# Designs tried in a protein design run: peptides against a protein of PDB entry 4DOW. Part 68

Target 1, 157 residues: chain A of PDB entry 4DOW
Amino acid sequence: TFSWVGRPLPNRKQFQQMYREICMKINDGSEIHIKVGQFVLIQGEDNKKPYVAKLIELFQNGAEVPPKKCARVQWFVRFLEIPVSKRHLLGRSPPAQEIFWYDCSDWDNKINVETIIGPVQVVALAPEEVIPVDQKSEETLFVKLSWNKKDFAPLPP

## One batch from the design tools (peptide; made by RFdiffusion4, then SolubleMPNN)

Design b2_p18_8_s4 (from b2_p18_8, 11 letters changed)
Fold by OpenDDE base, seed 1:
Structure b2_p18_8_s4 (fold): chain B 157 residues (1-157), chain A 18 residues (1-18)
Amino acid sequence: as target 1 above (157 residues)
Amino acid sequence: DEIDKKIQEEIEKANKAA
């Protein structure tokens, strides 16, 4: 179960109530709080690994009947999600922890919050910085570059 | 690996979410 935390934020969108934080309630009574600006794992398909996204907005969509709890996200892609024919453009074999900023508009950036699996830590690095592969960083994902379906580029500001 | 472990843990949490 997902529920809003805090008061609605002011906005100009006609059918939307915006929030800063949402609570995912666990059956045993525990709960996970997720805020705008955090990174999350989104439910994948079949045996595919979850998608990675940064939360940009949390909102209730009043245009839906009944109203739905939604999020607007910035997508990231895993190397294995990039077409095989384009992977050579990276010029290296990335570690498993590396993800890429998805710099395209063809993906719907609106999700239902019930597709959120949980939070994940993502750290931005400069291109020349080395991705640490140690016990402390194994749970952390790292982003250095963007991918726009044509080529890799330095990370957007 | 540790990433897979984390993913599995989060999936388990999600499955317990109401």
Scores: peptide ipSAE 0.039, ipTM 0.658, DockQ to the pose 0.052; fails the geometry check
Fold by OpenDDE base, seed 5:
Structure b2_p18_8_s4 (fold): chain B 157 residues (1-157), chain A 18 residues (1-18)
Amino acid sequence: as target 1 above (157 residues)
Amino acid sequence: DEIDKKIQEEIEKANKAA
């Protein structure tokens, strides 16, 4: 169950009410608050790892009946989501914790909030920085590069 | 922060959309 937190933000979009925060209620009754700017895991296909995205906008789409709770996101991709034929372009074997900024416009960046599994921590690193792989960082994802379906590019600090 | 810059650009783009 998802519910808006706070009052709608002022905006000029005719059919959209903007919000800063949404509350996700899970089965045990506990609540998780997710804000614009946070990273989240999005439900993937069966037997596939969740997608990773950063929330850039939370809005209610009033043009639909009933209104839909939606989010606009910036996508990230896992290494295994990259086509096998192009993985060699990275020039190294990345740790499982590494993700890549998806620098393409071919993916729909609007989602239903019901597809959100939960928050996840993502840390940006310089290309020369080592990704820590220890017990404390097992749940943290790291991003150094972008992927535009053709090549990898560094993300400067 | 390059990521923050890109996010800001996306937000601005979204806000300009009808």
Scores: peptide ipSAE 0.008, ipTM 0.441, DockQ to the pose 0.041
Fold by OpenDDE base, seed 2:
Structure b2_p18_8_s4 (fold): chain B 157 residues (1-157), chain A 18 residues (1-18)
Amino acid sequence: as target 1 above (157 residues)
Amino acid sequence: DEIDKKIQEEIEKANKAA
């Protein structure tokens, strides 16, 4: 179950109530709070790893009946999500922890919050920085570059 | 893989979420 935390933010959009935080309630009563600006795992297709996204907005979509709890996200892609024929463009074999900023507008960036699996840590690095492989980084994803379906490029600002 | 382990744990949490 997902529920809003706090009061709606001031907003001019007629059918959108914006929030800073959402609560995921687990059946045992425990709760996970996720805020705008955090990174999350989004449910993928069967037998596929979850997608990675950064939450940029949390809002209730009042245009739907019943209203839906939604989020707008910035997508990231895993290396294995990139077509096999284009992976060589990276020029290196990335560690499993590396993800890429998806620099395209062809993906719908609105999701239902019910597709959120949970939070994940993502750290931006400069291209020359080495991805840590210690116990502290075992659960952390790292991003150095963007992917625009044609090539890799430096991260957007 | 530790990342996969984390993912599985999160999936389990998600499955229990209502």
Scores: peptide ipSAE 0.036, ipTM 0.657, DockQ to the pose 0.055; fails the geometry check
Fold by OpenDDE base, seed 3:
Structure b2_p18_8_s4 (fold): chain B 157 residues (1-157), chain A 18 residues (1-18)
Amino acid sequence: as target 1 above (157 residues)
Amino acid sequence: DEIDKKIQEEIEKANKAA
C-alpha cells in the first residue's frame, strides 16, 4: 500500500496534489519512505530487470477516476535496453552497474506509484572516474553518460 | 551478483507491500 507523507505542496495544477514523499507500507508493518529526488526501481517486463528512474514529482492525479497516485520520473536505461545496433557506439563494454541518462522525450515519464519496487542508489561519475566494483558499491548503480537514441554523450548539467 | 540480490530483496519487499 502506498500513502502520501506530509501535507500537499503548493501548486497551481488544477487536478493535482503534489507531495514530497510517499510511504510504501509492508504487511508486517515495515515502511519504506521514498522522496522526490531519490532513485527507484520500476517494475519491468516479465523476466526483465526493473527499470531505473529518478523521481522528479509525486502527485495525486485527480483528473483520473478514481484518482491515481502518480510520479513523474527521469528515466535511466541499462546497456541491454539500448538497441543492439547502437551498443558499439559506447566503444567499450560497460560494467553491469552502469546505467545511462535517457535523454529523450518519447517515453512517458508519468508512472503509477504502484509500479515502484523500491529505492536504489545511483551515483553520477565523471567520465574519467572508474566505476568501483568493490563490496561497498555492489548494490550501487553508476551513470557517466546520457543516451539520446542517436549516441552517447556527457551527462546533462 | 549483489545488484541482483538487492533487486530481489526489493521485489520481496514489494510483494509484501500493502
Scores: peptide ipSAE 0.033, ipTM 0.655, DockQ to the pose 0.052; fails the geometry check

## One batch from the design tools (peptide; made by RFdiffusion4, then SolubleMPNN)

Design b2_p19_1_s1 (from b2_p19_1, 13 letters changed)
Fold by OpenDDE base, seed 4:
Structure b2_p19_1_s1 (fold): chain B 157 residues (1-157), chain A 19 residues (1-19)
Amino acid sequence: as target 1 above (157 residues)
Amino acid sequence: SEELEKQIKELEEKFKKAE
């Protein structure tokens, strides 16, 4: 289950109440607090790896009945999600931990918070920095580049 | 919260290895 943490933030968006933090309660009774700016795993399609996203906004959508707890996200893409015909443009074989900033607007960036599986650690690296593949860092994802469906590029500022 | 951290780690590893 999901519940808002704190009071709504001031905003002028119609039918929306914005929040800074949400609480995810799992079956064992433990709670995970997720804040705007953090990274999360989003439920993928059947037999597919979860999607990776950065939370941009947390809001309750009052236009729906009943109101829905939603988030706006910045999508990331895994290498294997990139079309096979374009993968060669990277010029290297990335480790499994590497993801890419999705620099396109063709994906809906609004999600229901119920699709959030949990938090994930994402670290931005410079292109010259080596991605650590240690066992202790296996849970961490790394991003060096963006992908805009045409080519790879440095991360946006 | 060591238990929570372990759960997150296990979850992340599970999804990383999943296809």
Scores: peptide ipSAE 0.029, ipTM 0.583, DockQ to the pose 0.041
Fold by OpenDDE base, seed 2:
Structure b2_p19_1_s1 (fold): chain B 157 residues (1-157), chain A 19 residues (1-19)
Amino acid sequence: as target 1 above (157 residues)
Amino acid sequence: SEELEKQIKELEEKFKKAE
């Protein structure tokens, strides 16, 4: 179950109420608050690993009946989500913790908040910085590069 | 939440086994 936290932000978008924070109620009844700017795991298809995304907007879409709680996101992509024929372009074998900034607009960046599994920690690193593999950082994801369906590149500003 | 992280990890492990 998801519910908005706080009052809607001022905006001029038709049929939309924007928010900075949403509350996620999980199975045991506990609550997790997720804010714009944080990273989340999005439910994958069937047996696929969750997608990774950064929340850039939280909004209720009043154009739908009934209104839907939605988010606009910046997508990231896991190495194994990249086509096999393109993976060699990285020039190295990345650790499982590495993800890539998806630098394309062909993916729909609007999601239903119901697809959010939960928050996740994502850390941006410079190319020379080493991804830690210790137990404490095992569930932290790291991003060094972007992927634009053609090649890898430095992170966008 | 530690409990949430645990649940996420379990789900990820399930997906990993399916790959």
Scores: peptide ipSAE 0.028, ipTM 0.580, DockQ to the pose 0.050
Fold by OpenDDE base, seed 3:
Structure b2_p19_1_s1 (fold): chain B 157 residues (1-157), chain A 19 residues (1-19)
Amino acid sequence: as target 1 above (157 residues)
Amino acid sequence: SEELEKQIKELEEKFKKAE
């Protein structure tokens, strides 16, 4: 289950209460707090790896009945999510831990928080930096480039 | 949470084997 942490942030949207933090209660009864700016895994389709996203906003949408706990996200894409006909544009074979900043607006960036699986660590690297591959960092994802459905480019500022 | 991270890791490993 999900519950808001803290007081709503001041905003001018009447039916959208904004928050900085949300609490996930997992099966063993423990709680995990996720904040705006952190990275999360989002539930994927059957037999598909989870999606990766950065939380931009957390808000309750009171315009819906009943009100929904929502998030606005910045999407990332895995290499295998890129069309096979475009993968050659990278010019290299990326490690499994590499993800790409999705620089397009065709994807809805609004999600229900119920689709959040949990937090994940994402580290931004310079193009010349080598992605470390070791057992201790296996859970860490790395981003060097953006993808805009046409080509790869340096990360946006 | 170490437990949640463990569950996520196990899930990802499961998907890795399925692909």
Scores: peptide ipSAE 0.026, ipTM 0.575, DockQ to the pose 0.047
Fold by OpenDDE base, seed 5:
Structure b2_p19_1_s1 (fold): chain B 157 residues (1-157), chain A 19 residues (1-19)
Amino acid sequence: as target 1 above (157 residues)
Amino acid sequence: SEELEKQIKELEEKFKKAE
């Protein structure tokens, strides 16, 4: 289950109450708090691995009946999610921990919070920086580049 | 979800293999 943490933030969006933080209660009864700005794993589609996203907004959509707890996200894409015919454009074999900033607007960036699996650590690196591969970073994802369905490029500001 | 946990586990295993 998901529940809002704290009071609604001031905003001018009709039918939307904005929040800074949400509480996720998982199967064992423990609770995980997730805040705007953090990275999360999102439930994948059939036979798809979880998606990676950065939370941009947390809001209750009052325009829906019943109201829905939602988030707006910045998507990231894993290398294996990139079409096979385009992967060669990277010019290297990325480590499994590398993800890419999705620099397109064709994906719906609104999600239901119920699709959130949990938080994940994402670290931005300069292109020349080496992705560390050790036990401490086994579950950490790294981003160096963006992907816009045409080519790879340096990260957006 | 058991399926979700399975997906996460598979990703973690891929990370380990990359080491």
Scores: peptide ipSAE 0.027, ipTM 0.567, DockQ to the pose 0.047; fails the geometry check

Design b2_p19_1_s2 (from b2_p19_1, 12 letters changed)
Fold by OpenDDE base, seed 4:
Structure b2_p19_1_s2 (fold): chain B 157 residues (1-157), chain A 19 residues (1-19)
Amino acid sequence: as target 1 above (157 residues)
Amino acid sequence: SEKLKEDIKKLEENFKKAL
């Protein structure tokens, strides 16, 4: 169950009410608050790993009946989600914890908040920084580069 | 639904184990 936290933010978008924070109620009855700017796991396709995304906007879509709680996201991709024929362009074998900023517009960046599995930690690193691969960082993802379906590049500013 | 919650939990666990 998802519910908005706080009052709607001022905006001029038709049929939308924007919010800064949403509350996710989990199985044990506890609540997790997720804010714009945080990273989340999104439910994947059947038998597929969850997607990784950064929350850009949280909004109520009033154009739908009933109104739906939605988010706009910045997608990330894991190395194994990149086509096999292009993986060599990275020039190295990344650890499993490395993800890439998806710099393409072919993916719909609007999601229903009900597809959010939960928050995840994503840390941006400089190109020369070593990705720590240990038990302490097992659940942390790291991003150094973007992927635009053509090549890898430095992260967008 | 409870089924959805369980499925989501399983997906999350699988993802974490894959890291």
Scores: peptide ipSAE 0.134, ipTM 0.757, DockQ to the pose 0.064
Fold by OpenDDE base, seed 3:
Structure b2_p19_1_s2 (fold): chain B 157 residues (1-157), chain A 19 residues (1-19)
Amino acid sequence: as target 1 above (157 residues)
Amino acid sequence: SEKLKEDIKKLEENFKKAL
């Protein structure tokens, strides 16, 4: 179950109410609060790994009947989601914890909040920084580069 | 709460084990 936290933010969109935070209730009754700017796991297809995304907007879409709780996201991709024929462009074998900023508009960046599995930790690193591989960092994903379906590039500003 | 933090950590760890 998902519910809005706080009052709507001021905006000029006619049929949208924007929010800063959403509450996710889990089975044991505990509540997880997720805010704009945090990273989340999004449900994948059957037997597929979850997608990784950064929340950039939370909004209720009043143009739909009934109104739906939605989010706008910045997608990330895992190395294994990149076509085999283009993986060589990275020039190295990345660790499993590395993800890439998806710099394309061909993916719909609007999701239903019901597809959110939960939060995930993502850390941006400079190209020269080594991704740590230790027990304490195994729950963390790391991003150094973007992928635009043509080549890898430094992270966007 | 500590319980909530543990639940979040477990969720993330389960995801990483699937990588």
Scores: peptide ipSAE 0.163, ipTM 0.787, DockQ to the pose 0.037
Fold by OpenDDE base, seed 5:
Structure b2_p19_1_s2 (fold): chain B 157 residues (1-157), chain A 19 residues (1-19)
Amino acid sequence: as target 1 above (157 residues)
Amino acid sequence: SEKLKEDIKKLEENFKKAL
């Protein structure tokens, strides 16, 4: 289950209450708090790995019946999510830990918070920096570049 | 919902193992 943490933020959107933090209660009764600005794994489609996203907004959508707890996100893509015909544009074989900033607006960036699997660590690196591959960083994802469905580019600010 | 939570946990574990 998911519940809001704290008071709603100042907001002028008529049918939305905005928050900075949400509590995810898992089956063993423990709680995980997730804040705006953190990175999360989102449930994928059947036989697909979870998506990676950065939380931009947390809001209750009062326009829906019943009201839904939602998030607005910035998507990231894994290398294997990029079409085979365009992967060569990277010019290298990336490690499994590398993800790419999705610089395109064709994807719906609103999600239901119920699709959140949990938090994940994402670290931004300069293009020349080497991605560590030891077990200490095994559960950390790294982003160096953006992908806009046409080409790879330096990471946006 | 309990089944869904278990499935989500499995997906998370699978993702971590793939890294």
Scores: peptide ipSAE 0.110, ipTM 0.746, DockQ to the pose 0.063
Fold by OpenDDE base, seed 2:
Structure b2_p19_1_s2 (fold): chain B 157 residues (1-157), chain A 19 residues (1-19)
Amino acid sequence: as target 1 above (157 residues)
Amino acid sequence: SEKLKEDIKKLEENFKKAL
């Protein structure tokens, strides 16, 4: 289950209450707090790797009946999510930990918070920086480039 | 739902193992 943490932020949008933080209660009763600006894993298809996203906004959509807890996100893509015919454009074989900033607006950036699996660590690196391979960072994702469905490019500012 | 919670846990575990 998901519940809002704290008071709603000042907002001018109709039928929308914005929040900074949400609480995710998992099976064992433990609670995980997720904040705007953090990265999350989003549920994908069965037996598929979760999607990766950065939380931009957390809001309750009052236009729906009943109201829905939602988020706006910045999407990332895994290398294997990129069409096979385009992968060669990277010019290298990326490690499994590398993801790419999705620089397109064709994907709906609104999600239901119930699709959030949990938080994940994402670190931005310069192109020349080496992705750490140590055991502690094994579950950390790294981003160096963006993908706009046509080519790879440096990260947006 | 309870099924959703189970699926989420499964996916989370799969993700961790896939890296």
Scores: peptide ipSAE 0.122, ipTM 0.757, DockQ to the pose 0.093

Design b2_p19_1_s3 (from b2_p19_1, 10 letters changed)
Fold by OpenDDE base, seed 5:
Structure b2_p19_1_s3 (fold): chain B 157 residues (1-157), chain A 19 residues (1-19)
Amino acid sequence: as target 1 above (157 residues)
Amino acid sequence: DEEIKKEIEKLEEEFKKAL
């Protein structure tokens, strides 16, 4: 179950009420609050692993009947989500914790909040920085580069 | 959330094996 936290933010978008925060109630009855700007795991398709995304906007879509709780996201891609034929372009074997900023607009960046599995920690690193891989840090993902379906590039601002 | 963290860790371990 998802519910809005706080008052709607001022905006000029018709049929959309924007929010800063949403509350996710999970199976054990506990609640997790997720805010705009945080990173989340999104349900995968067809038995695939969860997607990684940064929340850009949280909004209620009043154009739908009934209104739907939605989010706009910036997608990230895991190395194994990149086509096999293109993986060699990285020039190295990345650790499992590395993800890439998806620098394309071909993916729909609107999601239903019900597809959110939960929050995840994502840390941006400079290209020369080493990704710390240890038992305690396996829950953290790291991003150094972007992927635009053609090549890898430095992380965009 | 500890349950989510454990799931993330499990997923990353699976990815390491797949790489």
Scores: peptide ipSAE 0.041, ipTM 0.642, DockQ to the pose 0.045
Fold by OpenDDE base, seed 3:
Structure b2_p19_1_s3 (fold): chain B 157 residues (1-157), chain A 19 residues (1-19)
Amino acid sequence: as target 1 above (157 residues)
Amino acid sequence: DEEIKKEIEKLEEEFKKAL
């Protein structure tokens, strides 16, 4: 169950109410608050691993009947989501914790908030920085590069 | 909140296992 937290933000979109925060109620009755700018796991298709995304906008889509709670996201991709024929372009074998900023517009960046599994920690690193691999940080994802379906590049500023 | 923190940690641990 998802519910808005706080009052709507001022916006010019007539049929969209913008929010900064949403509350996710989990099975034990506890509530997890997720804010714009945080990273989340999105339910994958079939047996696929969850997608990783950064929340850009939280909004209620009033154009739908009934209104839907939605989010606009910046997608990230895992190395194994990159086509096999292009993985060599990275020039190294990345750790499982590494993800890439998806720099493409072909994938719809609007989601239903019901697809959110939960929050996840993502840390941006400089290209020269080593991804730490220890037991205490194995749940943390790291991003160093972007992927635009053609090549890898430094992270966008 | 400690309870919320523990739940988040649980989710992160489950994700960790999936990596």
Scores: peptide ipSAE 0.046, ipTM 0.653, DockQ to the pose 0.037
Fold by OpenDDE base, seed 2:
Structure b2_p19_1_s3 (fold): chain B 157 residues (1-157), chain A 19 residues (1-19)
Amino acid sequence: as target 1 above (157 residues)
Amino acid sequence: DEEIKKEIEKLEEEFKKAL
């Protein structure tokens, strides 16, 4: 179950109410608050691993009946989501914890909040920084580069 | 909240196993 936290932000967009934070209620009755700017796991398709995304906007879409709780996201991709024929462009074998900033507009960046599995920790690193592979850090994802379907590049500012 | 932290850790561990 998802519910808005706080009052709607001032917004001039028709049929949209924007929020800073949403509450996710889990089976044990506990509540997790997720804010704009945080990273989340998104439900994948059948037999697919969850997607990784950064929340850019949280909004209620009033154009739908009933209104839907939605989010706009910045997508990230796993190395295994990159076509096999282009993986060599990285020039190295990345650890499983590494993800890439998806720098393309071909993916719909609007999601239903019901597809959010939960929060995940994502840490941005400089290209020269080493990704920790210790068990204590294996729950954290790391991003060093972007992927634009053509090549890898430094992270956007 | 330790309960919330534990739940987040569980979700991240499940994701790790999927990688």
Scores: peptide ipSAE 0.063, ipTM 0.670, DockQ to the pose 0.039
Fold by OpenDDE base, seed 1:
Structure b2_p19_1_s3 (fold): chain B 157 residues (1-157), chain A 19 residues (1-19)
Amino acid sequence: as target 1 above (157 residues)
Amino acid sequence: DEEIKKEIEKLEEEFKKAL
């Protein structure tokens, strides 16, 4: 169950009510608050690991009937989501914790909040920085590069 | 609350392993 936290933010869009925070209630009754700017895991397809995304906006789409709780996101991709024929362009074997900033607009960046599994920690690193692989940091994902469907590149600003 | 933070981190680990 998802519920808005706080009052709608000022917005010029007539049919969209924007929010800063949403509450996710899980089976045991506990609640997790997720805010704009945080990273989340999004439900994947069958036999596929969850997608990773950064929340850009949280909004209720009043143009739909009934209104839907939505989010706009910046997508990230896992290495295994990169086409097999292009993976060699990285020039290295990435650790499982590495993800890549998806630098394309061909993916719909609007999601239903019901697809959110939960929050996840993502840390940006410089190319020369080593990704920690100890058990204590396994809950954290790391990003060094972007992927634009053609090649890997330094992170956008 | 540190206990809540640890619980969230544990859940995050489980979510990353979900298929």
Scores: peptide ipSAE 0.086, ipTM 0.649, DockQ to the pose 0.036

